# Peptides against a protein of PDB entry 7MKK, part 39

Target 1, 71 residues: chain A of PDB entry 7MKK
Amino acid sequence: SMKEKVKAKLVEIRKFVPFIRRVRIDFQDTLSKVQGHRLDALVNLLDREDVSMSSLNKIEVIIDKLRTRFN

## One batch from the design tools (peptide; made by RFdiffusion4, then SolubleMPNN)

Design b2_p18_1_s2 (from b2_p18_1, 5 letters changed)
Fold by OpenDDE base, seed 4:
Formats: C-alpha cells, structure tokens, sequence
Structure b2_p18_1_s2 (fold): chain B 71 residues (1-71), chain A 18 residues (1-18)
C-alpha cells in the first residue's frame, strides 16, 4: 500500500538524520541562525510519521545535495 | 503546506554559501 511505501521511504531517509545533525553541529559557527533553525526543522520533520511521499522525495534530494557539499 | 514551505527554504539554504 501507499502507506507502507511511505513508511519504508521514511525509514530509509531517517538513516541520514545523524548526518544532518552532524552538519548542523560542525558548521554551527558558520551558519546563520536562520540556516541552523532550518536544519533543526528538517530533523524534526523526519521525527514525524505523517510526512507525504512527495515531501520525502524532496527531502531525499535535499539530503543528496547536503552530502555533495558536506561529504 | 508548511512542509512544502520548509523544503523550499531548505533548498534555498543550499544555494547559499556556508
């Protein structure tokens, strides 16, 4: 079902939460408060269970871009 | 939605220099 697909995608995306947290901390001194807040919000979003598939797909792209920039 | 707005803002974040 679509619900099961969403849950599976969320599990995969959540694997990158430690990476996102690390980026947030490692660059805390160079990030603006707004930038830091948005990264925090991304982590908080991934703690939810009601994220849409479209949002998860967009988050995946964002994480890929983060990985490219921050390794 | 709030999620869509956040995702747009995050995408814009990635366009900026850190």
Amino acid sequence: as target 1 above (71 residues)
Amino acid sequence: SEDEELLKLLDELLKEEF
Scores: peptide ipSAE 0.464, ipTM 0.844, DockQ to the pose 0.137
Fold by OpenDDE base, seed 2:
Structure b2_p18_1_s2 (fold): chain B 71 residues (1-71), chain A 18 residues (1-18)
Amino acid sequence: as target 1 above (71 residues)
Amino acid sequence: SEDEELLKLLDELLKEEF
């Protein structure tokens, strides 16, 4: 079911929350306030249970870009 | 949605140099 697929995707994406938090902290001095806020919002979003598959797919792309840029 | 808008903003964030 779509519900199960969303749950599975969310579990996988949440594995990157520590990485996102690390980026937020390690680059806090180089990030603008708005950039930092948006990363915080991303982490908060991943704490929710009502995230759509569409959003999760986009988040995955964003995380991939973060990984490419910040290792 | 609000989530979609946030994600667009995050994508834009990654286009910026920081």
Scores: peptide ipSAE 0.469, ipTM 0.845, DockQ to the pose 0.137
Fold by OpenDDE base, seed 3:
Structure b2_p18_1_s2 (fold): chain B 71 residues (1-71), chain A 18 residues (1-18)
Amino acid sequence: as target 1 above (71 residues)
Amino acid sequence: SEDEELLKLLDELLKEEF
């Protein structure tokens, strides 16, 4: 079912939460307050169960961009 | 949606230099 697919994708994306947190902290001094807040909001979003498949797909792209820019 | 707006803002963040 779509519900199960969303649940499975969320589990996979959550594996990158520690990485996102690391980026947030390592570059805290170069990020504006609003930029840092948006990264925090991304982490908080991934704590939710009610995220659409569309949003999860976009989050994957965002994480890939972060991985490309940050070692 | 609120989520879509946040994701757009994150995309804009990634266009900037860190």
Scores: peptide ipSAE 0.463, ipTM 0.843, DockQ to the pose 0.108
Fold by OpenDDE base, seed 1:
Structure b2_p18_1_s2 (fold): chain B 71 residues (1-71), chain A 18 residues (1-18)
Amino acid sequence: as target 1 above (71 residues)
Amino acid sequence: SEDEELLKLLDELLKEEF
């Protein structure tokens, strides 16, 4: 079902939460307050259960861009 | 949606210099 697909995607995306947190901390001194807040909000978003597949797909793209930029 | 707005803002973040 779509519900199961969303759940599976969420589990996979959550594997990158430690990476996102690391980016947030490693660049804390160079990030603006709003930039840091947005990264925190991304982590908080991934703690929720009510995230659409559309949003999860967009998050995956964002994480890929972060990985490219921050290795 | 609120989530979509956040994701747009995150995309803008990635365009900025760190």
Scores: peptide ipSAE 0.465, ipTM 0.843, DockQ to the pose 0.137

Design b2_p18_1_s3 (from b2_p18_1 with E1S E3D N7L N8K)
Fold by OpenDDE base, seed 3:
Structure b2_p18_1_s3 (fold): chain B 71 residues (1-71), chain A 18 residues (1-18)
Amino acid sequence: as target 1 above (71 residues)
Amino acid sequence: SEDEELLKLLDELLEEEF
């Protein structure tokens, strides 16, 4: 079902939460307050169960961009 | 949606240097 697919994708994306948190902390001094807040909001979003498949797909793209920029 | 707006803002963040 679509519900089960969303759950599975969410589990996979959540594996990158520690990485996102690391980026947030390592670049805290170069990020503006609003930029830092948006990264925090991304982490908080991934704590939710009610995220659409469309949103999860976009989050994957965002994480890939972060991984490209940061080792 | 609120989520879609946040994701757009995150994309904008990644267009900037930091």
Scores: peptide ipSAE 0.518, ipTM 0.866, DockQ to the pose 0.137
Fold by OpenDDE base, seed 1:
Structure b2_p18_1_s3 (fold): chain B 71 residues (1-71), chain A 18 residues (1-18)
Amino acid sequence: as target 1 above (71 residues)
Amino acid sequence: SEDEELLKLLDELLEEEF
């Protein structure tokens, strides 16, 4: 079911939460307050269960871009 | 949606230098 697919995607995406937190901390002194808040909000979003597949797919792209930029 | 707006803002963040 789509519900099961969403749960599976969410589990996989959550594996990158430590990476997102690391980016947030490593660049804390150079990030603006709004930039830091947006990264925090991304982590908070991934703590939720009510995230659409569309949003999860977009988050995956964003994480890929972060990985490219920050290795 | 609020989630979509956040994701757009995150894309903008990635275009900035920091």
Scores: peptide ipSAE 0.516, ipTM 0.866, DockQ to the pose 0.109
Fold by OpenDDE base, seed 2:
Structure b2_p18_1_s3 (fold): chain B 71 residues (1-71), chain A 18 residues (1-18)
Amino acid sequence: as target 1 above (71 residues)
Amino acid sequence: SEDEELLKLLDELLEEEF
């Protein structure tokens, strides 16, 4: 079911929460306040249970982009 | 949705230098 698929995707994406938090902290001095806030919002979003599959797919892309920049 | 808007903003974030 779609519900089960969403749950599975959410579980997988949540594995990257520590990474997102690390980016937020490591780049805290270079990020603007707005940029930092948006990363915080991303982490908060992933704490929710009512995230759509569409959103989760987009989040996955965003995380991939963060991974390419994080070195 | 609000989530979609946030995600658009995050995409914009990634287009910026930091």
Scores: peptide ipSAE 0.518, ipTM 0.867, DockQ to the pose 0.138
Fold by OpenDDE base, seed 4:
Structure b2_p18_1_s3 (fold): chain B 71 residues (1-71), chain A 18 residues (1-18)
Amino acid sequence: as target 1 above (71 residues)
Amino acid sequence: SEDEELLKLLDELLEEEF
């Protein structure tokens, strides 16, 4: 079902939460307050269970961009 | 939606230098 697909995608995306947290901390002194807040909000979003598939797909792209930029 | 707005803001973040 679509619900099961969403849950599976969320599990895969959540594997990158430690990476996102690491970026947030490593660049804490160079990020603006707004930038830091947005990364925090991304982590908080991934703690939710009601994220849409479209949002998860967009988050995947964002994480890929983060990985490219921050290794 | 609020989620879509956040995602747009995150894309903007990635366009910025830091």
Scores: peptide ipSAE 0.517, ipTM 0.866, DockQ to the pose 0.137

Design b2_p18_1_s4 (from b2_p18_1, 6 letters changed)
Fold by OpenDDE base, seed 3:
Structure b2_p18_1_s4 (fold): chain B 71 residues (1-71), chain A 18 residues (1-18)
Amino acid sequence: as target 1 above (71 residues)
Amino acid sequence: SDMEELLKLLDELLKEEF
């Protein structure tokens, strides 16, 4: 079902939360205040249980871009 | 730039969810 697919995708995306937190801290002096706030908001979003598949797909793209820029 | 695109995607995402 779609509900099962969303839950499975969320579990996979949440594996990157530690990475996002590391980016936020390791590059704190390089990131602008706005950039830091956006990363904090991203982590907070992934703590929710009502994230849509559309949002999860967008988050996957965001994580890929973070991985490219921040190693 | 890649960073600007990332920030735009973040803004769009956050607008939808919050």
Scores: peptide ipSAE 0.229, ipTM 0.779, DockQ to the pose 0.750
Fold by OpenDDE base, seed 2:
Structure b2_p18_1_s4 (fold): chain B 71 residues (1-71), chain A 18 residues (1-18)
Amino acid sequence: as target 1 above (71 residues)
Amino acid sequence: SDMEELLKLLDELLKEEF
């Protein structure tokens, strides 16, 4: 079901929360204030239980870009 | 939604800056 797929996707995406937090902290001096706030917002978004598959797919793209740039 | 708009902005930011 779609619900099961969303749950599985969310579990996998959440594995990157520590990475996002680390980027936010380790590169705080490089990131602009607005960029830092947006990364905080991204982490907070992943703590939610009502994230759609559409949002999760977009978050995956964001994480891929972060990984390319920072690791 | 507000969340979708936020994600779009994040994506645009990363495209432009990283």
Scores: peptide ipSAE 0.184, ipTM 0.728, DockQ to the pose 0.141
Fold by OpenDDE base, seed 4:
Structure b2_p18_1_s4 (fold): chain B 71 residues (1-71), chain A 18 residues (1-18)
Amino acid sequence: as target 1 above (71 residues)
Amino acid sequence: SDMEELLKLLDELLKEEF
């Protein structure tokens, strides 16, 4: 079911939360308050269990961009 | 939605700043 697919994708994306947190910390002094807040918000979003597949796909794109630039 | 807006802003942030 779509619900099961969403749960599976969320589990996979959550594996990158430590990476996102690391980016946030490593660049904390160079990020504006707004930029830092947005990264924090991204992590917080991934703690939720009611994220849609559409949102998860967009988050995956964000993570891919982060990985391309930082790993 | 607020979530949709946030994701767009994050994408724009990465595009412009990183």
Scores: peptide ipSAE 0.186, ipTM 0.727, DockQ to the pose 0.140
Fold by OpenDDE base, seed 1:
Parts: C-alpha cells; sequence; structure tokens
Structure b2_p18_1_s4 (fold): chain B 71 residues (1-71), chain A 18 residues (1-18)
C-alpha cells in the first residue's frame, strides 16, 4: 500500500539524518543564519511522521545533492 | 504549504556558496 511505501521511504531517508547534522556542525561558522536554519528545518521535518511521498521523493534528491557536495 | 516552501529553500541552499 501507499502507506507502507511512505513508511519504508521515510526509514531509508532517516538514515542520513546524522550526516545532515554533521554538515550543519562542520560548516556552522561559514553558513549564514538562513542556510543553517534550512538544514535544521530539514532534520526537523524528517522527525515527523506525516510527510507525503511527494515530499519524501524531493527530500531524497536534496540529500543526494548534499552527499555529492559534502561527501 | 510549509513543507513545499522548505523544499524550495533547500534547493536554493545547495546553489549558494559556503
Amino acid sequence: as target 1 above (71 residues)
Amino acid sequence: SDMEELLKLLDELLKEEF
């Protein structure tokens, strides 16, 4: 079901939360307040259980871009 | 929605210099 797919996708994406937090910390001194807030917001969003499949797919793309840029 | 705006902002974040 779609509900099951959403749950599975969320589990996979959440594996990268520690990575996102590390990026936020390592570049804290160079990030603007807006940039830092965006990363914090991403982490907070992934703590939620009511994220749509559409949003999760977009977040996956964002994480891939972060990985490319920040390892 | 707030989520939609966040995703757009995150996309812009990646285009900026650090």
Scores: peptide ipSAE 0.184, ipTM 0.721, DockQ to the pose 0.136

Design b2_p18_2_s1 (from b2_p18_2, 5 letters changed)
Fold by OpenDDE base, seed 1:
Structure b2_p18_2_s1 (fold): chain B 71 residues (1-71), chain A 18 residues (1-18)
Amino acid sequence: as target 1 above (71 residues)
Amino acid sequence: KEEQEQEEFLDELLELLD
């Protein structure tokens, strides 16, 4: 079902939470305040269960951007 | 509404990382 697909995607995306946290810390002096705050908010969002597939797909793109820029 | 707000937040973050 779509719900099961969303849950599976969320589990996979959550594997990148440590990476997001590490980017936030390691590049604290490089990131703007707004960028840092938004990354914190992203981590908080991933603690929630009510995240749509659309949102999860966007988060995947965000992670790709972070990987390109910071690793 | 909350889903839309999440989408808008993510769109902003995507733009910030361009």
Scores: peptide ipSAE 0.708, ipTM 0.928, DockQ to the pose 0.853
Fold by OpenDDE base, seed 2:
Structure b2_p18_2_s1 (fold): chain B 71 residues (1-71), chain A 18 residues (1-18)
Amino acid sequence: as target 1 above (71 residues)
Amino acid sequence: KEEQEQEEFLDELLELLD
């Protein structure tokens, strides 16, 4: 079901939370203030259970961008 | 509504990281 797919995707995306946290901290001086604030919000968002597949797909793109730039 | 807000937030973040 879509619900199960969302749950599975969320579990996979959450594996990158430590990475996002590290980017936020290690590159705090490189990131703009707004970027840093948004990354904080992103980490908090991933603690939630009510994240749609659409949102998770966008988060995946965000993570890819972070990986490209910061790792 | 909350889902839309999440989408808008993520769209903004995507733009910030362009």
Scores: peptide ipSAE 0.709, ipTM 0.928, DockQ to the pose 0.844; fails the geometry check
Fold by OpenDDE base, seed 5:
Structure b2_p18_2_s1 (fold): chain B 71 residues (1-71), chain A 18 residues (1-18)
Amino acid sequence: as target 1 above (71 residues)
Amino acid sequence: KEEQEQEEFLDELLELLD
């Protein structure tokens, strides 16, 4: 079901939470204040269960951008 | 709509990371 697909996607995306936290800390001086705040908010968002597939797909792109810029 | 707010947040973050 779509619900199961969303849950599976969320589980996969959550695997990157440690990475996002690391970027936030390791590059704190490189990131703008707003970027840092938004990354904190992103981590908080991923603690939730009510994230749509659309949002999860965007988060995946965000993670790809972070990986490209910050390893 | 909370979902809309999430979308707007993520769109902003995507833009910030361009």
Scores: peptide ipSAE 0.709, ipTM 0.928, DockQ to the pose 0.837
Fold by OpenDDE base, seed 4:
Structure b2_p18_2_s1 (fold): chain B 71 residues (1-71), chain A 18 residues (1-18)
Amino acid sequence: as target 1 above (71 residues)
Amino acid sequence: KEEQEQEEFLDELLELLD
């Protein structure tokens, strides 16, 4: 089901939460205040279960951008 | 909807990271 697919994707995306947290902390001085705040919000979003597949796909792109710039 | 707000948030973040 779509619900099961979303849950599976969420599990995979959550594997990057430690990375997002580390970027937020380790590059705090490089990030703008708003970027830092949005990364905090992103981590909080990933604690939720009501995240759509569309949102999860966008988060994947965000993670790729973070990896490109910060790792 | 909450979903729309989430996607708008993510769109903003995508733009911020360009």
Scores: peptide ipSAE 0.710, ipTM 0.928, DockQ to the pose 0.848

Design b2_p18_2_s2 (from b2_p18_2, 8 letters changed)
Fold by OpenDDE base, seed 5:
Structure b2_p18_2_s2 (fold): chain B 71 residues (1-71), chain A 18 residues (1-18)
Amino acid sequence: as target 1 above (71 residues)
Amino acid sequence: SKEKEEEEFLDELLKELD
């Protein structure tokens, strides 16, 4: 079901929360304040259970971009 | 709404990471 697909994707994306936290801290001086705030918001968003598939797909792309730029 | 705010900051983050 769609609900189960969302849950599965959320579980996979949550594996990268530690990475996102590290990017936020390690590159705090390089990131703008708004970028840092958005990363904080991203981590907080991933604590929720009601994230849409659309948002999860965007987050997956964001993580890929972060991995490319920040290791 | 939360959904609108979520879309906004995710879209901006995507744009800035291009």
Scores: peptide ipSAE 0.700, ipTM 0.919, DockQ to the pose 0.682
Fold by OpenDDE base, seed 4:
Structure b2_p18_2_s2 (fold): chain B 71 residues (1-71), chain A 18 residues (1-18)
Amino acid sequence: as target 1 above (71 residues)
Amino acid sequence: SKEKEEEEFLDELLKELD
C-alpha cells in the first residue's frame, strides 16, 4: 500500500538525518540564517511520522543536492 | 495548512540549492 511505501521511504530518508545535522553545524557560518532555519525545520519534519510521499520525494532531492555541495 | 507550509519551505530549500 501507499502507506507502507511512505513508511519505508521515511525509514530510508531518516538515515541521512545525522548528515543533515552535520551540514547545519559545520557550515553554520557559511549558510544564511534562513538556510540554517530551513535545515533545522527539515530535521524536525523527519522526526514526524505523518510526512507525505510528495514531501519525502522532495527531501530525497534536497539530500542529494546537499551531498553534492557539502559531501 | 501545515502541509502547505511544509511544501513551501521544501520548495524554497530546493530553489536555494539549485
Scores: peptide ipSAE 0.701, ipTM 0.919, DockQ to the pose 0.720
Fold by OpenDDE base, seed 3:
Structure b2_p18_2_s2 (fold): chain B 71 residues (1-71), chain A 18 residues (1-18)
Amino acid sequence: as target 1 above (71 residues)
Amino acid sequence: SKEKEEEEFLDELLKELD
């Protein structure tokens, strides 16, 4: 079911939370305030259980972009 | 809505990382 797929995707995406946190901290001086706040919001978003597949797919792309730019 | 705001937030982040 879609519900099961969302749950599985969320589990996989959450594996990158430590990475997102490190980017936020290690590049704090490079990032603008708004960018830093958005990364914080991203981490907080992943604490929720009710995240849509659409959002999770976007987050996956965001993580890929972060990996490309920040180590 | 809350969901719309969430999508807009993610879209802005995506745009900045292009």
Scores: peptide ipSAE 0.700, ipTM 0.918, DockQ to the pose 0.723
Fold by OpenDDE base, seed 1:
Formats: C-alpha cells, sequence, structure tokens
Structure b2_p18_2_s2 (fold): chain B 71 residues (1-71), chain A 18 residues (1-18)
C-alpha cells in the first residue's frame, strides 16, 4: 500500500538525518542564514510521521544534492 | 495549508542547492 511505502521511505530517509545535521554545523559560516534555517527545518520535518510521498521524494533529491556539494 | 507550505519550503531548498 501507499501507506506502507511512505513508512518505508521515511525510515530510509531518516538514516541521513545525522548527515544533514553535520552539514548544518560544519558549514554554518558558509551557508546563508536562510539556508541554515531550511536545513534545521528539514531535520525537524523528518521527525514527523505525516510526511507525504511527494515531500519524501523531494527530500531524497535534496540529500543527493547535499552529498554532492558537502561530501 | 501545512502541506502547501511544506512543498514550498522544500522547493525553495531545492532551488538553493541547484
Amino acid sequence: as target 1 above (71 residues)
Amino acid sequence: SKEKEEEEFLDELLKELD
């Protein structure tokens, strides 16, 4: 079901939360204030249970972009 | 709506990381 797919996707995406937190801290002086706030918001969003598949797919792309730019 | 705000937030972050 879509519900189960969302749950599975969320579990996989959450594995990258430590990485996102690390980027936020390690590059704090390079990131703009708004970029830092958005990364904080992203981490907070992933603590929720009601994230849509659409959002999770976007987050996956965001993580890929972060990995490319920040290791 | 919260869903719309979430999508807009993520879209802006995607644009910033292009």
Scores: peptide ipSAE 0.701, ipTM 0.919, DockQ to the pose 0.749

Design b2_p18_2_s3 (from b2_p18_2, 6 letters changed)
Fold by OpenDDE base, seed 5:
Structure b2_p18_2_s3 (fold): chain B 71 residues (1-71), chain A 18 residues (1-18)
Amino acid sequence: as target 1 above (71 residues)
Amino acid sequence: EKEKEQEKFLDELLELLD
């Protein structure tokens, strides 16, 4: 079901939470204040269960951008 | 948090990381 697909996608995306936290900390001086705050908010968002597939797909793109810029 | 608010947040973050 779509619900199961969303849950599976969320599980996969959550695997990157440690990476996001690491970027937030390791590059704190490089990131703007707003970028840092938004990354904190992103981690908080991923603790929620009410994230849509659309949102999860965008988060995946965000993670790709972070990986490109910050390894 | 509403879905549209999540969408807006993520769109802004995508833009911030361009």
Scores: peptide ipSAE 0.735, ipTM 0.931, DockQ to the pose 0.826
Fold by OpenDDE base, seed 1:
Structure b2_p18_2_s3 (fold): chain B 71 residues (1-71), chain A 18 residues (1-18)
Amino acid sequence: as target 1 above (71 residues)
Amino acid sequence: EKEKEQEKFLDELLELLD
């Protein structure tokens, strides 16, 4: 079901939470304040259960951008 | 938080990271 697919995707995306946290900390001097705050908010969002597949797909793109830029 | 608000937030973050 779509619900099960969303749950599975969320589990996979959450594996990148430590990476997002490390980017936030390790590059806090090069990130703007707004970028840092938004990354914190992203981590908080991933703690929620009400995240759509559309949102999860966008988060995947964000993670790819972070990986390209910071690793 | 509404889905559209989540997506708006994510769209803005995507733009910030460009």
Scores: peptide ipSAE 0.737, ipTM 0.931, DockQ to the pose 0.838
Fold by OpenDDE base, seed 4:
Structure b2_p18_2_s3 (fold): chain B 71 residues (1-71), chain A 18 residues (1-18)
Amino acid sequence: as target 1 above (71 residues)
Amino acid sequence: EKEKEQEKFLDELLELLD
């Protein structure tokens, strides 16, 4: 089901939460205040279960951008 | 719509990281 697919994707995306947290902290001085704030919000979003597949796909792109710039 | 708000947030974040 779509619900199961979303949950599976969420599990995979959540594997990057530690990375996002580390970027937020380790590059705090490089990031703008708003960028840092939004990364915090992103981590909080990933704690939720009401995240759509569309949102998860966008988060994946965000993670890719973070990896490109910060890892 | 919570989903729309989430996507708006993510779209803005994507833009910030460009």
Scores: peptide ipSAE 0.738, ipTM 0.931, DockQ to the pose 0.905
Fold by OpenDDE base, seed 3:
Structure b2_p18_2_s3 (fold): chain B 71 residues (1-71), chain A 18 residues (1-18)
Amino acid sequence: as target 1 above (71 residues)
Amino acid sequence: EKEKEQEKFLDELLELLD
């Protein structure tokens, strides 16, 4: 079911939470305050259960961009 | 509504990282 697919995708995306937190801290001095807040909010979002497949797909793209810029 | 707010947030973050 779509519900099961969403849950599976969420589990996979959550594996990158430590990475997002690391980027937030390691590059805090190069990130603007708003960028830092947005990354914090992203981590908080991933703690929620009510995340759609559309949102998860966008988060995947965001993670890819973070990996490209921040190793 | 919560989903729409999440989408808007993510869209803005995507733009910040372009």
Scores: peptide ipSAE 0.737, ipTM 0.930, DockQ to the pose 0.876

Design b2_p18_2_s4 (from b2_p18_2 with E1K D7N D16L E18D)
Fold by OpenDDE base, seed 1:
Structure b2_p18_2_s4 (fold): chain B 71 residues (1-71), chain A 18 residues (1-18)
Amino acid sequence: as target 1 above (71 residues)
Amino acid sequence: KEEEEQNEFLDELLELLD
């Protein structure tokens, strides 16, 4: 089902939460205040269960951008 | 509405990371 697909994708995306947290901490002085705040909000979002497939797809792109810039 | 708010937040973050 679509619901199960969303759950599976959420599990996969959550594997990158430690990476996002490390970017937020290691580059705290480099990131703008708004960038840092939005990364914190992203981590908080991934702690929720009610994340849509469209949101998860966008988060995947965000992670790719973070990987390009920060490792 | 919740999904739309999530998408708007994520779109903003995507722009911040350009």
Scores: peptide ipSAE 0.678, ipTM 0.921, DockQ to the pose 0.877
Fold by OpenDDE base, seed 4:
Structure b2_p18_2_s4 (fold): chain B 71 residues (1-71), chain A 18 residues (1-18)
Amino acid sequence: as target 1 above (71 residues)
Amino acid sequence: KEEEEQNEFLDELLELLD
């Protein structure tokens, strides 16, 4: 079901939470204040269980951008 | 709606990382 797919996707995306946290900390001086605040909000969002598939797909793109720029 | 708010937030973050 779609619900099961969302849960599976969320589990996979959550594997990158430590990476997002590291980017936020390691590049705190390079990131703008707004970028830092948005990354904090992203981590908080991934702690929730009510994230849609559309949101998870966007988060995947965000993680890819972070990986490209920050390892 | 909460999903719309999530999408708006994520769209802004995508733009910030361009």
Scores: peptide ipSAE 0.681, ipTM 0.922, DockQ to the pose 0.872
Fold by OpenDDE base, seed 5:
Order: structure tokens, then C-alpha cells, then sequence
Structure b2_p18_2_s4 (fold): chain B 71 residues (1-71), chain A 18 residues (1-18)
């Protein structure tokens, strides 16, 4: 079902939460304040269970951008 | 709605990382 697909994607995306946290801390001096605040908000968002598939797809792109720029 | 707010937030973050 679509609900199960969302849950599965959320589980996969959550695997990158430690990475996002590391980027936030390790590159705090190079990130703008707004970038840092938004990364904090992203981590908080991923603690929720009511994240849509559209949001999860965008988060995947965000993670790819972070991986490209910050390892 | 909540999903719309999430999408707006994520769209902004995508732009910030460009």
C-alpha cells in the first residue's frame, strides 16, 4: 500500500539522520545561520511519522546535496 | 495544511543548498 511505501521510505531516510547531525555540527562554521537552523528543523521533521511521500522525495534530494557538498 | 508547510520548508532548504 501507499502507506507502507511511505513508511519504508521514511525508515530509509532516517538512516541519514546521524549524517545530517554530523553535517550540522562539523560544518557549523561554514554553514550560514539559516542553513544550520533549517538542518535542525529537518532532523526534527524526521522524528515525525506524518511526513508525506512528496516531502520524503524532497528530503532525498536534500540528502544528496548534503552528501555532494559535505561528504 | 501541514504537508504544504513541510513542502515550503523543504523547498526553501533546497534553494539554500544550491
Amino acid sequence: as target 1 above (71 residues)
Amino acid sequence: KEEEEQNEFLDELLELLD
Scores: peptide ipSAE 0.679, ipTM 0.922, DockQ to the pose 0.910
Fold by OpenDDE base, seed 3:
Structure b2_p18_2_s4 (fold): chain B 71 residues (1-71), chain A 18 residues (1-18)
Amino acid sequence: as target 1 above (71 residues)
Amino acid sequence: KEEEEQNEFLDELLELLD
């Protein structure tokens, strides 16, 4: 079901939460204040269970951008 | 809707990381 697919995708995306937290801290001087705040909000969002597939797909792109820039 | 708000937030973040 779509619900099960969303849950599975969320589990996979959550694997990157430690990475996002690390980027936020290790590159705090490189990130703007607004970027830092938004990354904090992203981590908080991933703690929720009511995240849609559309949101998860966007988060995947965000993670790809972070990986490209911050290894 | 919460989904719409989430998407708007994420769109902004995507733009910030361009």
Scores: peptide ipSAE 0.682, ipTM 0.922, DockQ to the pose 0.867

